# Designs tried in a protein design run: peptides against a protein of PDB entry 5ZKO. Part 94

Target 1, 44 residues: chain A of PDB entry 5ZKO
Amino acid sequence: SASNPRKFSEKIALQKQRQAEETAAFEEVMMDIGSTRLQAQKLR

## One batch from the design tools (peptide; made by RFdiffusion4, then SolubleMPNN)

Design b2_p29_5_s3 (from b2_p29_5, 25 letters changed)
Fold by OpenDDE base, seed 3:
Structure b2_p29_5_s3 (fold): chain B 44 residues (1-44), chain C 44 residues (1-44), chain A 29 residues (1-29)
Amino acid sequence: as target 1 above (44 residues)
Amino acid sequence: as target 1 above (44 residues)
Amino acid sequence: SSELAQQIQQQKKRQERLELARLLRELAG
């Protein structure tokens, strides 16, 4: 493959962005689940 | 949220496919970087 | 390299956590 450092850096940056987005999505889901659980406990 | 097992299973399958593709892309990039680095060392 | 292997494993762990989160969301819905 053509060794283009710029292309490599861009690909790595894109991958890191994806990882950050996935982490954010995970945290959001877990927060929602936690909130729902807390609400359910308050209603008991 | 409406629990539709079929829809859920389809979404999970699609997500797993995406994850596999992203992993393959990551590995390819890292291998190319490693190969380029090795080639540069051989030329010195 | 060992570092590359670690990075791949970290990515797999993240993907596994996301899958777990989706499953939990489905159970909560």
Scores: peptide ipSAE 0.174, ipTM 0.594, DockQ to the pose 0.089
Fold by OpenDDE base, seed 4:
Structure b2_p29_5_s3 (fold): chain B 44 residues (1-44), chain C 44 residues (1-44), chain A 29 residues (1-29)
Amino acid sequence: as target 1 above (44 residues)
Amino acid sequence: as target 1 above (44 residues)
Amino acid sequence: SSELAQQIQQQKKRQERLELARLLRELAG
């Protein structure tokens, strides 16, 4: 276990980085879905 | 862009995996904090 | 403690967003 506050800070920083990466990936997926949806609507 | 539902499914699956990994890491951090807090209380 | 609570809320938001993405994928066909 991390019994050191410095280790906690590091772990939290890593978590924030992961969250940012996940958010970016999510936004990319949503953008792709949105684009595809728009294209599908145009083809109807 | 991913115009294929299969690609969407793959992207979503990857996102879910990332989320699960992030959650596990978060829980580990919380457990470590909890353990450290308990130890600190015992030493007071 | 407040920071940790915020992280929990952010996780909930991410889960909700992923569900939304799934639904939108289904709607997009």
Scores: peptide ipSAE 0.180, ipTM 0.622, DockQ to the pose 0.084
Fold by OpenDDE base, seed 2:
Structure b2_p29_5_s3 (fold): chain B 44 residues (1-44), chain C 44 residues (1-44), chain A 29 residues (1-29)
Amino acid sequence: as target 1 above (44 residues)
Amino acid sequence: as target 1 above (44 residues)
Amino acid sequence: SSELAQQIQQQKKRQERLELARLLRELAG
């Protein structure tokens, strides 16, 4: 279908949502890593 | 649960997959924009 | 456009963060 500005805006909004979700997932991974490292330090 | 390297690897792999999917979606948007611009130029 | 350029920059930053996460995982292991 022909691309129009409204469709573009929708696609961009969806992309931004994906980026936010990806960032949240990244932060979760980093939190887990941080927790593991902290635990390892406490056991030293 | 305790974080271990296998779980980390799984999480990172999933994150990379998300990034790849996001990139594909981005490229689709760019393709649509490019097509629209090309069409507009042809009509000039 | 400026917005598209910003999106590209954000993707680069995400890739950098993922690499950092990998390195930190290696250090934690």
Scores: peptide ipSAE 0.178, ipTM 0.619, DockQ to the pose 0.083
Fold by OpenDDE base, seed 1:
Structure b2_p29_5_s3 (fold): chain B 44 residues (1-44), chain C 44 residues (1-44), chain A 29 residues (1-29)
Amino acid sequence: as target 1 above (44 residues)
Amino acid sequence: as target 1 above (44 residues)
Amino acid sequence: SSELAQQIQQQKKRQERLELARLLRELAG
């Protein structure tokens, strides 16, 4: 049967959600790095 | 608390895993599109 | 397709970001 466009749209939406989660996780890593650098700077 | 470099590595590894999963999901979507196109072609 | 090209480009950008994060981690450690 014809692939339901709705199912496709749902899969794309899921992909976008995963990308958003990945971006958020990346930002968290960068924040942690930034915090560590700030701490190191304060100790110098 | 000081962000442990090991924690950074773990987070990056998780990011890479998510990227791989996202790629796999994308490939699945593309496969579905390809299948739909093939079906449409057969009907013409 | 243009959509596929965009997805590939996004993947490349994401990889670049991860590499940058790795380098920054090494500098912070």
Scores: peptide ipSAE 0.166, ipTM 0.611, DockQ to the pose 0.079

Design b2_p29_5_s4 (from b2_p29_5, 23 letters changed)
Fold by OpenDDE base, seed 4:
Structure b2_p29_5_s4 (fold): chain B 44 residues (1-44), chain C 44 residues (1-44), chain A 29 residues (1-29)
Amino acid sequence: as target 1 above (44 residues)
Amino acid sequence: as target 1 above (44 residues)
Amino acid sequence: SAEEAQQIQQQKKRQARLELARLLRELAG
């Protein structure tokens, strides 16, 4: 697209934010899984 | 959360999908930028 | 803990937002 470079930059910035948020969410899930596993291990 | 391992797996899969989609969207933006730059270069 | 995970997530989310704001500000001049 022959869009304005500013538009591209804004899209990139937004995308980076989204990716970072998604990564954070993923890490939360993984941490929760890890905690659950640790708890299960303690209870054995 | 003491959720079922299956639930964890589903959450992980969903998250990976979302990340892949976000990555694809980013790459699309980058391709558009590249194409635009190439076109601009040709027109100079 | 799940609570700690949430805190980390929120922190990263906030950082991402700040990064976006920074980039937008830089582009605005």
Scores: peptide ipSAE 0.206, ipTM 0.652, DockQ to the pose 0.054; fails the geometry check
Fold by OpenDDE base, seed 3:
Structure b2_p29_5_s4 (fold): chain B 44 residues (1-44), chain C 44 residues (1-44), chain A 29 residues (1-29)
Amino acid sequence: as target 1 above (44 residues)
Amino acid sequence: as target 1 above (44 residues)
Amino acid sequence: SAEEAQQIQQQKKRQARLELARLLRELAG
């Protein structure tokens, strides 16, 4: 497809946004697990 | 939050799915760029 | 805490959106 460099740059920018959001979601999950483990430890 | 291990497993599974989708999208972008470069090379 | 995690997540989403906007402006120039 004769898509110009600008179109590719747009795709890359959107991909970077997706990556950042997914990384943030991962970190949230891991922090939730960590907090739950910490709470369980405190209750022992 | 008193979410059980099963809930965490669901979150992890969902995150893995999201990561796989991100990877697929990235590969699509890179293939599009690669194909465009290949076409440009053939036209030279 | 879960609340703090959500705040961090929202901040990262916002930063990603700002980066996207910056890149789009650079392409328009």
Scores: peptide ipSAE 0.204, ipTM 0.646, DockQ to the pose 0.051
Fold by OpenDDE base, seed 1:
Structure b2_p29_5_s4 (fold): chain B 44 residues (1-44), chain C 44 residues (1-44), chain A 29 residues (1-29)
Amino acid sequence: as target 1 above (44 residues)
Amino acid sequence: as target 1 above (44 residues)
Amino acid sequence: SAEEAQQIQQQKKRQARLELARLLRELAG
């Protein structure tokens, strides 16, 4: 493939953005689960 | 939102798959960079 | 809350976009 350093740096930057967005989505899911568990505990 | 444990487990599983796919894509990018660098070194 | 989680997610997406923009500007310079 192309050996252009700019292309590599751009690919890394885009990948870092994707990873950050996926991590944020994961944290949202975990917070939703955590909130549900906390609410269930308060009802006991 | 819905408090169904099965729904939570499914969301977590899908998210883990997405994270694994993004990690694999990152490793591919890094491998391409590494290969290019190695080739450049051999030409020096 | 779920709403608070969504706000956090949107903030992280915005930060990621800004980081990308920074890197692209550095490459163009």
Scores: peptide ipSAE 0.200, ipTM 0.644, DockQ to the pose 0.052; fails the geometry check
Fold by OpenDDE base, seed 2:
Structure b2_p29_5_s4 (fold): chain B 44 residues (1-44), chain C 44 residues (1-44), chain A 29 residues (1-29)
Amino acid sequence: as target 1 above (44 residues)
Amino acid sequence: as target 1 above (44 residues)
Amino acid sequence: SAEEAQQIQQQKKRQARLELARLLRELAG
């Protein structure tokens, strides 16, 4: 919380980690969708 | 990887959940920053 | 590919952990 600068800084660091991991997960999902679409197109 | 459409829907749902959790965490951080700024302003 | 996606994910997670570790080290030092 705001009363503890160290804990606050830790929360910022954890948020940055969360954001990076979420972005990575999103990109994985989108790549899988894209790959599947491409495969489906080739089979049509 | 390159799973069926049902798997994609599940992955998207999980991603939306992660995004919502990240947004909530972000809002908490921003609230703490706002509180800290307000305190700093009052002391200046 | 799915393998490339996993590699990207792993790299981003690693970078995030390194950033976290850096920040925590700065606070501890």
Scores: peptide ipSAE 0.205, ipTM 0.650, DockQ to the pose 0.049

Design b2_p29_6_s1 (from b2_p29_6, 16 letters changed)
Fold by OpenDDE base, seed 3:
Structure b2_p29_6_s1 (fold): chain B 44 residues (1-44), chain C 44 residues (1-44), chain A 29 residues (1-29)
Amino acid sequence: as target 1 above (44 residues)
Amino acid sequence: as target 1 above (44 residues)
Amino acid sequence: ALEEQRREQRRRLIEMLKDLQQELQEAAR
């Protein structure tokens, strides 16, 4: 069954979107970690 | 100068408070990371 | 005891971050 190039390109596009969403989620957590660390430092 | 037992007890109390605050801040960060990890897993 | 606890907490945090980074990389494949 011909691996429809459209299906491959769609899969790559979806994968890139997922990667971007996951990266954004990671960055959000890293910001939260940063803020929490700053709060913890103020308590010292 | 008599190490005023009051000053020692206050220092211990402050140390325990600081430890509790640092632990709470750590737990918050770990929860945020755990939540984000679960979100990343859902994107797969 | 507090210093040991802080070291362990930091270790666990780093492990969780590494796992998250790996999961993000796997979704990129």
Scores: peptide ipSAE 0.204, ipTM 0.552, DockQ to the pose 0.166
Fold by OpenDDE base, seed 2:
Structure b2_p29_6_s1 (fold): chain B 44 residues (1-44), chain C 44 residues (1-44), chain A 29 residues (1-29)
Amino acid sequence: as target 1 above (44 residues)
Amino acid sequence: as target 1 above (44 residues)
Amino acid sequence: ALEEQRREQRRRLIEMLKDLQQELQEAAR
């Protein structure tokens, strides 16, 4: 059955949203790691 | 010259204090890493 | 003994930071 293009576009939009949420959370974690790494370097 | 035992005890006390401060700072950084690791694991 | 403790703390911290970096790289794949 021909996957309804609207359903496909919705799946792609949901996938992009999830990817954006994961990227934002990853960037937040990376900033925290950067701060923690800087603090760790001050302890050296 | 006989190192005055009082001066020696003061040096040891200062060394212990500095070690306690460095350990506390280390434990804080370790907690931050632990929290960040838990956040990273939630992204998997 | 105190210098050895500091070295061990630094070693452990670096190891945990490396592990965290690896976990983040694996999550990004």
Scores: peptide ipSAE 0.207, ipTM 0.528, DockQ to the pose 0.181; fails the geometry check
Fold by OpenDDE base, seed 4:
Structure b2_p29_6_s1 (fold): chain B 44 residues (1-44), chain C 44 residues (1-44), chain A 29 residues (1-29)
Amino acid sequence: as target 1 above (44 residues)
Amino acid sequence: as target 1 above (44 residues)
Amino acid sequence: ALEEQRREQRRRLIEMLKDLQQELQEAAR
């Protein structure tokens, strides 16, 4: 089945979007960890 | 110097409090990571 | 006891972060 290039490009675009969303979620957690660490340090 | 038992007990109480606060902060971060991980898994 | 608890907490945190990184890499494929 000839991969419809249009459908393929759409799939790639959607995959890139998902990857960006996951990366953003990871960065958010890393920032939260950083904030929590800073808070924990202030409590010491 | 005779360790003032009163001061010692206060120090122990403060140490236990700090330990509880650090544990709570750790659990919060672990929960956030777990939530993000679950979200990442849903995006796959 | 407190030091050992902190070490274990740190270990678990690092493990979860590694797992998350792996999942992000798999989603990138």
Scores: peptide ipSAE 0.201, ipTM 0.549, DockQ to the pose 0.185
Fold by OpenDDE base, seed 1:
Structure b2_p29_6_s1 (fold): chain B 44 residues (1-44), chain C 44 residues (1-44), chain A 29 residues (1-29)
Amino acid sequence: as target 1 above (44 residues)
Amino acid sequence: as target 1 above (44 residues)
Amino acid sequence: ALEEQRREQRRRLIEMLKDLQQELQEAAR
């Protein structure tokens, strides 16, 4: 069955949105780790 | 010169206080790492 | 000794940061 290109494009758009949300959450966590690492360095 | 036991007791007390402060700071950083780890696990 | 405690705390902290870095790298794949 030929997958409906419109349904495919919608799936790709949703996948890109999810990827952007995951990337943003990752960047937030990385920033928090950066702060925590700096705090840990002050304990040296 | 006989080191004054009173000065020693004071030095020990100050050392214990400093140890408690550093332990508290360490525990705070450990909690931040724990929280960040939990956030990282939510990205899986 | 206070110095030994500091060394152990630092070691443990570095280990936890390394583990967390690995977990983040795995989540980024």
Scores: peptide ipSAE 0.206, ipTM 0.526, DockQ to the pose 0.119

Design b2_p29_6_s2 (from b2_p29_6, 17 letters changed)
Fold by OpenDDE base, seed 1:
Structure b2_p29_6_s2 (fold): chain B 44 residues (1-44), chain C 44 residues (1-44), chain A 29 residues (1-29)
Amino acid sequence: as target 1 above (44 residues)
Amino acid sequence: as target 1 above (44 residues)
Amino acid sequence: EQQERQQQQRRELIAMLRELQQELQEAAQ
């Protein structure tokens, strides 16, 4: 059964989009953590 | 040299204020971490 | 006692931040 290359490419595109969204969420969190760490350091 | 009780009480008050500020900053960070963790779990 | 609690809270925060970082790295893979 020929796995429709079009269906495969669409699944890969959706997977890449989800991965990019997860990466962006991670980066946002790391920035927030960085900012919070900097604030906590200024209070010392 | 009589350590001025007034200077000591002022130092203790400033120390307590700093501890309260550090606690508030910690609680804020914990809320941000919790919110972020919940968002990351929703992406899975 | 209060100072020791603050040090413990800092250790706990650092641990949770490391766990979160790991969970997010695993999700991005």
Scores: peptide ipSAE 0.156, ipTM 0.525, DockQ to the pose 0.123
Fold by OpenDDE base, seed 5:
Structure b2_p29_6_s2 (fold): chain B 44 residues (1-44), chain C 44 residues (1-44), chain A 29 residues (1-29)
Amino acid sequence: as target 1 above (44 residues)
Amino acid sequence: as target 1 above (44 residues)
Amino acid sequence: EQQERQQQQRRELIAMLRELQQELQEAAQ
């Protein structure tokens, strides 16, 4: 059966939302690493 | 002048305290790295 | 000796942070 275009667009929207959530979580982790690195440098 | 033993003992106590504070800060940073690694693994 | 071990641990920690940062940047590409 031809995939309902509405169901396809909803699937693409959910995929884009997940990618945005993963990107935001990555940016948070990178910020935490940056802060941790700065703390480690202060201990030298 | 012979270093006053009391002043010497106080200096050693301060040095030991600083070492303990730096060790605690190091352990905190290591815990943060462990958490960050676990978060990064969840993004893969 | 204890102070030298602590300095070595700090150097190793900074190295691990740099490696982790690189691994994460490679995974984001």
Scores: peptide ipSAE 0.151, ipTM 0.507, DockQ to the pose 0.118
Fold by OpenDDE base, seed 2:
Structure b2_p29_6_s2 (fold): chain B 44 residues (1-44), chain C 44 residues (1-44), chain A 29 residues (1-29)
Amino acid sequence: as target 1 above (44 residues)
Amino acid sequence: as target 1 above (44 residues)
Amino acid sequence: EQQERQQQQRRELIAMLRELQQELQEAAQ
């Protein structure tokens, strides 16, 4: 089945968007862990 | 040196207060970890 | 006893923070 190149490019764009959203959420969580770790260090 | 019982009781009260503050800060950090873990699970 | 419990809780918190950091690093691979 000749996959429409337009549909393929849209799938790749959606995949890149999801990857960027997951990366942004990961970075947010890592910042929260960094803050939490700093707070935990103040309790040492 | 006869440590003034009033000064001793004040030291014990301040120690208990600091312990309560450290406990509250620990509970806050544990809540932040719980939230962060829940966010990490949403990324899986 | 109360001070020993707080020290244990701090050790446990540090362990959980390390585990969470590892879980996130593994999820990023």
Scores: peptide ipSAE 0.151, ipTM 0.508, DockQ to the pose 0.106
Fold by OpenDDE base, seed 4:
Structure b2_p29_6_s2 (fold): chain B 44 residues (1-44), chain C 44 residues (1-44), chain A 29 residues (1-29)
Amino acid sequence: as target 1 above (44 residues)
Amino acid sequence: as target 1 above (44 residues)
Amino acid sequence: EQQERQQQQRRELIAMLRELQQELQEAAQ
């Protein structure tokens, strides 16, 4: 079955979207842990 | 210098206040850790 | 007693933060 270039471009676009969503979620978690760490340091 | 009972009671009140503030901050940080951990697990 | 409990909670919090930091580093790979 010919790798439909349109299907390939759609697959790449979906992969880029998922990667951007994972990156955004990771950045959010890193901000949350950063704030939590600062709060925990104030409790020391 | 006589341990002024008024100064002692004030010191105890301030200590109780600080303990309550630290407990509240601990609970907040524990909640943030719990939420952050759940988010990190969803990234796996 | 209350001060000892608070010190224990602080130690536990630091341990959980270290574990969570490790979990995040593993998820970033």
Scores: peptide ipSAE 0.151, ipTM 0.507, DockQ to the pose 0.135

Design b2_p29_6_s3 (from b2_p29_6, 18 letters changed)
Fold by OpenDDE base, seed 3:
Structure b2_p29_6_s3 (fold): chain B 44 residues (1-44), chain C 44 residues (1-44), chain A 29 residues (1-29)
Amino acid sequence: as target 1 above (44 residues)
Amino acid sequence: as target 1 above (44 residues)
Amino acid sequence: ELQERQAQQRRELLEMLRDLQQQLQEAAR
C-alpha cells in the first residue's frame, strides 16, 4: 500500500511539534540553570 | 603573627556559608534536570 | 538546524553542570 504522503506529512509534523516542545522545555530549564548560576556568582 | 582563632573561625563560617549556597544552587539544577527528564519521558 | 541547535544546548547544559560541580568542590575545600 503506497504510504499516503498525507500520513507521512502528518507524522513529520507531529515529530517536529514534539521536538519543539522538548526544545522549549529544555530552554526553560537552561534559563533556570542560568539564573541559578548567576545567583551563585553574586553570592561569591 | 599567630592567626587569630576568631579570624580563623570567621573564615570557616564564611566558607561553610558559600558551600551551603553552592550546594543549594546545585540541588536546584539537579531538580530542574530531573523534571526535564521526566517531561521528556512523558513526550515519548 | 533544529537538531544541531538542540545538541548545542545539550552541550551548554553539561558545561553549566560541570561548572556547578567544580564550584561545589571548591567550596568543600
Scores: peptide ipSAE 0.123, ipTM 0.505, DockQ to the pose 0.146; fails the geometry check
Fold by OpenDDE base, seed 4:
Structure b2_p29_6_s3 (fold): chain B 44 residues (1-44), chain C 44 residues (1-44), chain A 29 residues (1-29)
Amino acid sequence: as target 1 above (44 residues)
Amino acid sequence: as target 1 above (44 residues)
Amino acid sequence: ELQERQAQQRRELLEMLRDLQQQLQEAAR
């Protein structure tokens, strides 16, 4: 049976959501690393 | 003049403190990376 | 574009980790 376009669009939407969540989590890590680095430099 | 042992011991103490602070900052970064990676995996 | 941004962010992360490792080595001297 042809992949229901509705199911396809829903899968794409879910994939985009997941990718956005992964990106946000990664940006949070980068921010934490940046802040921790700055703190370490101030302690010197 | 012989390097005052007190000044030497003080320099070593300050150096050890700095090293401990930098190590703690690095461990914090690694923990944050680990936690965020786990969160990103749970969002998948 | 998104994949390129993620790859760039990964490179930046690795660079920051390397810098931190270098700082730790300098403190150990």
Scores: peptide ipSAE 0.113, ipTM 0.491, DockQ to the pose 0.102
Fold by OpenDDE base, seed 1:
Structure b2_p29_6_s3 (fold): chain B 44 residues (1-44), chain C 44 residues (1-44), chain A 29 residues (1-29)
Amino acid sequence: as target 1 above (44 residues)
Amino acid sequence: as target 1 above (44 residues)
Amino acid sequence: ELQERQAQQRRELLEMLRDLQQQLQEAAR
């Protein structure tokens, strides 16, 4: 049974979406860390 | 010139304050990381 | 590649955390 290319493409699209969401979450954390670090440095 | 104990105690107090502020900043970052990780895991 | 970018971001995050840990150790002196 031919692994339906549509189902494969959909799985790849969902995987890319998840990866993009994880990337966005990391970028948010990095921004928060950067902001908090800058604040901590200003208090020194 | 006697290092004025008042100036020493003040320096120690300021140092402890800085340490507390840096610790609070680190705890905030770790909380944000934890929250963001939990959100990213829920999206998987 | 998106995976390479994500891996880079993870490395940068770990580096920032190490820097913060070092600052905390310096403040504890």
Scores: peptide ipSAE 0.126, ipTM 0.501, DockQ to the pose 0.103; fails the geometry check
Fold by OpenDDE base, seed 2:
Structure b2_p29_6_s3 (fold): chain B 44 residues (1-44), chain C 44 residues (1-44), chain A 29 residues (1-29)
Amino acid sequence: as target 1 above (44 residues)
Amino acid sequence: as target 1 above (44 residues)
Amino acid sequence: ELQERQAQQRRELLEMLRDLQQQLQEAAR
């Protein structure tokens, strides 16, 4: 089945977009946790 | 040594305050863990 | 490979948070 190269490129682009969104969400959470950890350390 | 009851009560109040601050920081971390876990579940 | 690295970083983060939770519980005793 000749997988249409356009459909393949679109799937790869969507996968990269999802991964970028997941990375951004992870970085946001890491920043929040980093802030909370710093606050918790200041309270010790 | 007659420990001044005012000084003792102040020490207890300060200890309770520290414990409340540590508890609040813990609850914040737990909320962040909960949020992170929920986000991780949404991404699975 | 990149997805595996991200999954590993997530696991490490959850472990650090659990360690922090334990330290806060120990300090509250």
Scores: peptide ipSAE 0.112, ipTM 0.488, DockQ to the pose 0.101

Design b2_p29_6_s4 (from b2_p29_6, 18 letters changed)
Fold by OpenDDE base, seed 1:
Structure b2_p29_6_s4 (fold): chain B 44 residues (1-44), chain C 44 residues (1-44), chain A 29 residues (1-29)
Amino acid sequence: as target 1 above (44 residues)
Amino acid sequence: as target 1 above (44 residues)
Amino acid sequence: QQQERQREMRRKLMEMLRELQQQLQEAAR
């Protein structure tokens, strides 16, 4: 059936949620990389 | 109000900008990993 | 498609991070 405005809005909200989750996961990886970089510097 | 073509185009432009920013952040992280990897190799 | 590429990039970063962490642990021994 034709996607009603409510169903479309729900899909957009879900997409935004997924994007926010991906961004948070990326930021976590960047923090871990930063920590690892600091560890490498301490070994010098 | 109904999304006019201009508003849609602006949303697409914003999405492309976000993608470019994420790509740039990825490349920066890749450079940091590369540098850290080089440091780790020098410690071997 | 874009989200899938982002997930793949993150996966690759995590892989490289893990390898680097292993190398640092070995160098610290």
Scores: peptide ipSAE 0.214, ipTM 0.597, DockQ to the pose 0.366
Fold by OpenDDE base, seed 2:
Structure b2_p29_6_s4 (fold): chain B 44 residues (1-44), chain C 44 residues (1-44), chain A 29 residues (1-29)
Amino acid sequence: as target 1 above (44 residues)
Amino acid sequence: as target 1 above (44 residues)
Amino acid sequence: QQQERQREMRRKLMEMLRELQQQLQEAAR
């Protein structure tokens, strides 16, 4: 059965969405690290 | 229209670039965490 | 595979962050 171009496009869109969600989660962790670093600096 | 091999190559190059950027960002964070750990250790 | 590696990387970062936060809390006592 010819891979339905519509199903392929949906898979690509889903993959892009998942990548965007992982990027957002990474950015959140980066912000938390930055905040923790600032807290460590305040203890000095 | 035949998927232009040029467009495919560009897509692969862009994906590799994004992966390199994510790796670089990760390494930067790891360095920051390492520095903050060293700071926390000095406070003990 | 790439997404799984990215998730594992994020997991490791979160773990390291948690450990660091614990160390800072101990140092603040």
Scores: peptide ipSAE 0.212, ipTM 0.592, DockQ to the pose 0.447
Fold by OpenDDE base, seed 3:
Structure b2_p29_6_s4 (fold): chain B 44 residues (1-44), chain C 44 residues (1-44), chain A 29 residues (1-29)
Amino acid sequence: as target 1 above (44 residues)
Amino acid sequence: as target 1 above (44 residues)
Amino acid sequence: QQQERQREMRRKLMEMLRELQQQLQEAAR
C-alpha cells in the first residue's frame, strides 16, 4: 500500500511528541534525584 | 526526489550522536544516584 | 526499541530513587 505521505508525516510528528514527553519524564527523575541528594546532605 | 545519500548519511550520524548523548546523560544520572546512595550509607 | 529501553531505564531509576528515599527516612529516625 502506498505509504500515505500525510500518514507518514503524522507518525513522525507523534514520535517526536512521545520523545519530548520521555525527555521531560527523565528530567523530572533527575530533579527528584537532586532533591533527594540535598536531603541526604541536610541529614549530615 | 532522489534520496540524497548525503542526507541519509547525515541522518545516521545525527542518530548516533543522539544515542551517545542519551548514554552520557544516563551515566551522569547513575553517578549521581551512586554518590547519593553512598551518602545514605554513611548516615547508617 | 530505543523508546522501550528509555522507559525501562526510567523505571529502574525511579526504583533506585524510592529505595534511597526509604534509607534517608530510616536514617532520620
Scores: peptide ipSAE 0.209, ipTM 0.587, DockQ to the pose 0.367
Fold by OpenDDE base, seed 4:
Structure b2_p29_6_s4 (fold): chain B 44 residues (1-44), chain C 44 residues (1-44), chain A 29 residues (1-29)
Amino acid sequence: as target 1 above (44 residues)
Amino acid sequence: as target 1 above (44 residues)
Amino acid sequence: QQQERQREMRRKLMEMLRELQQQLQEAAR
């Protein structure tokens, strides 16, 4: 099937958006893990 | 500039690689959470 | 498929984190 460069550009843009959303969600989880670890340490 | 479908495919492949690297980072963090959970259980 | 696996992994991490937070709250009582 004819690789439509325009469709590829749209796919790349969509993938980049999804990756940015996943990265933001990952960073949020990492922050929460950090805080939770600190809480666990305070209980010792 | 002529959108080269081949170059777009390469960019998509690179984006998929970055997602795989991020997945590996998630797995590492999951192991850390597992260890932290065991520590929290010992505090009970 | 990789993005879906990543989302699933994130959901699992969040679940484990919530459970851990609950356990810490119970231990702090």
Scores: peptide ipSAE 0.212, ipTM 0.598, DockQ to the pose 0.424

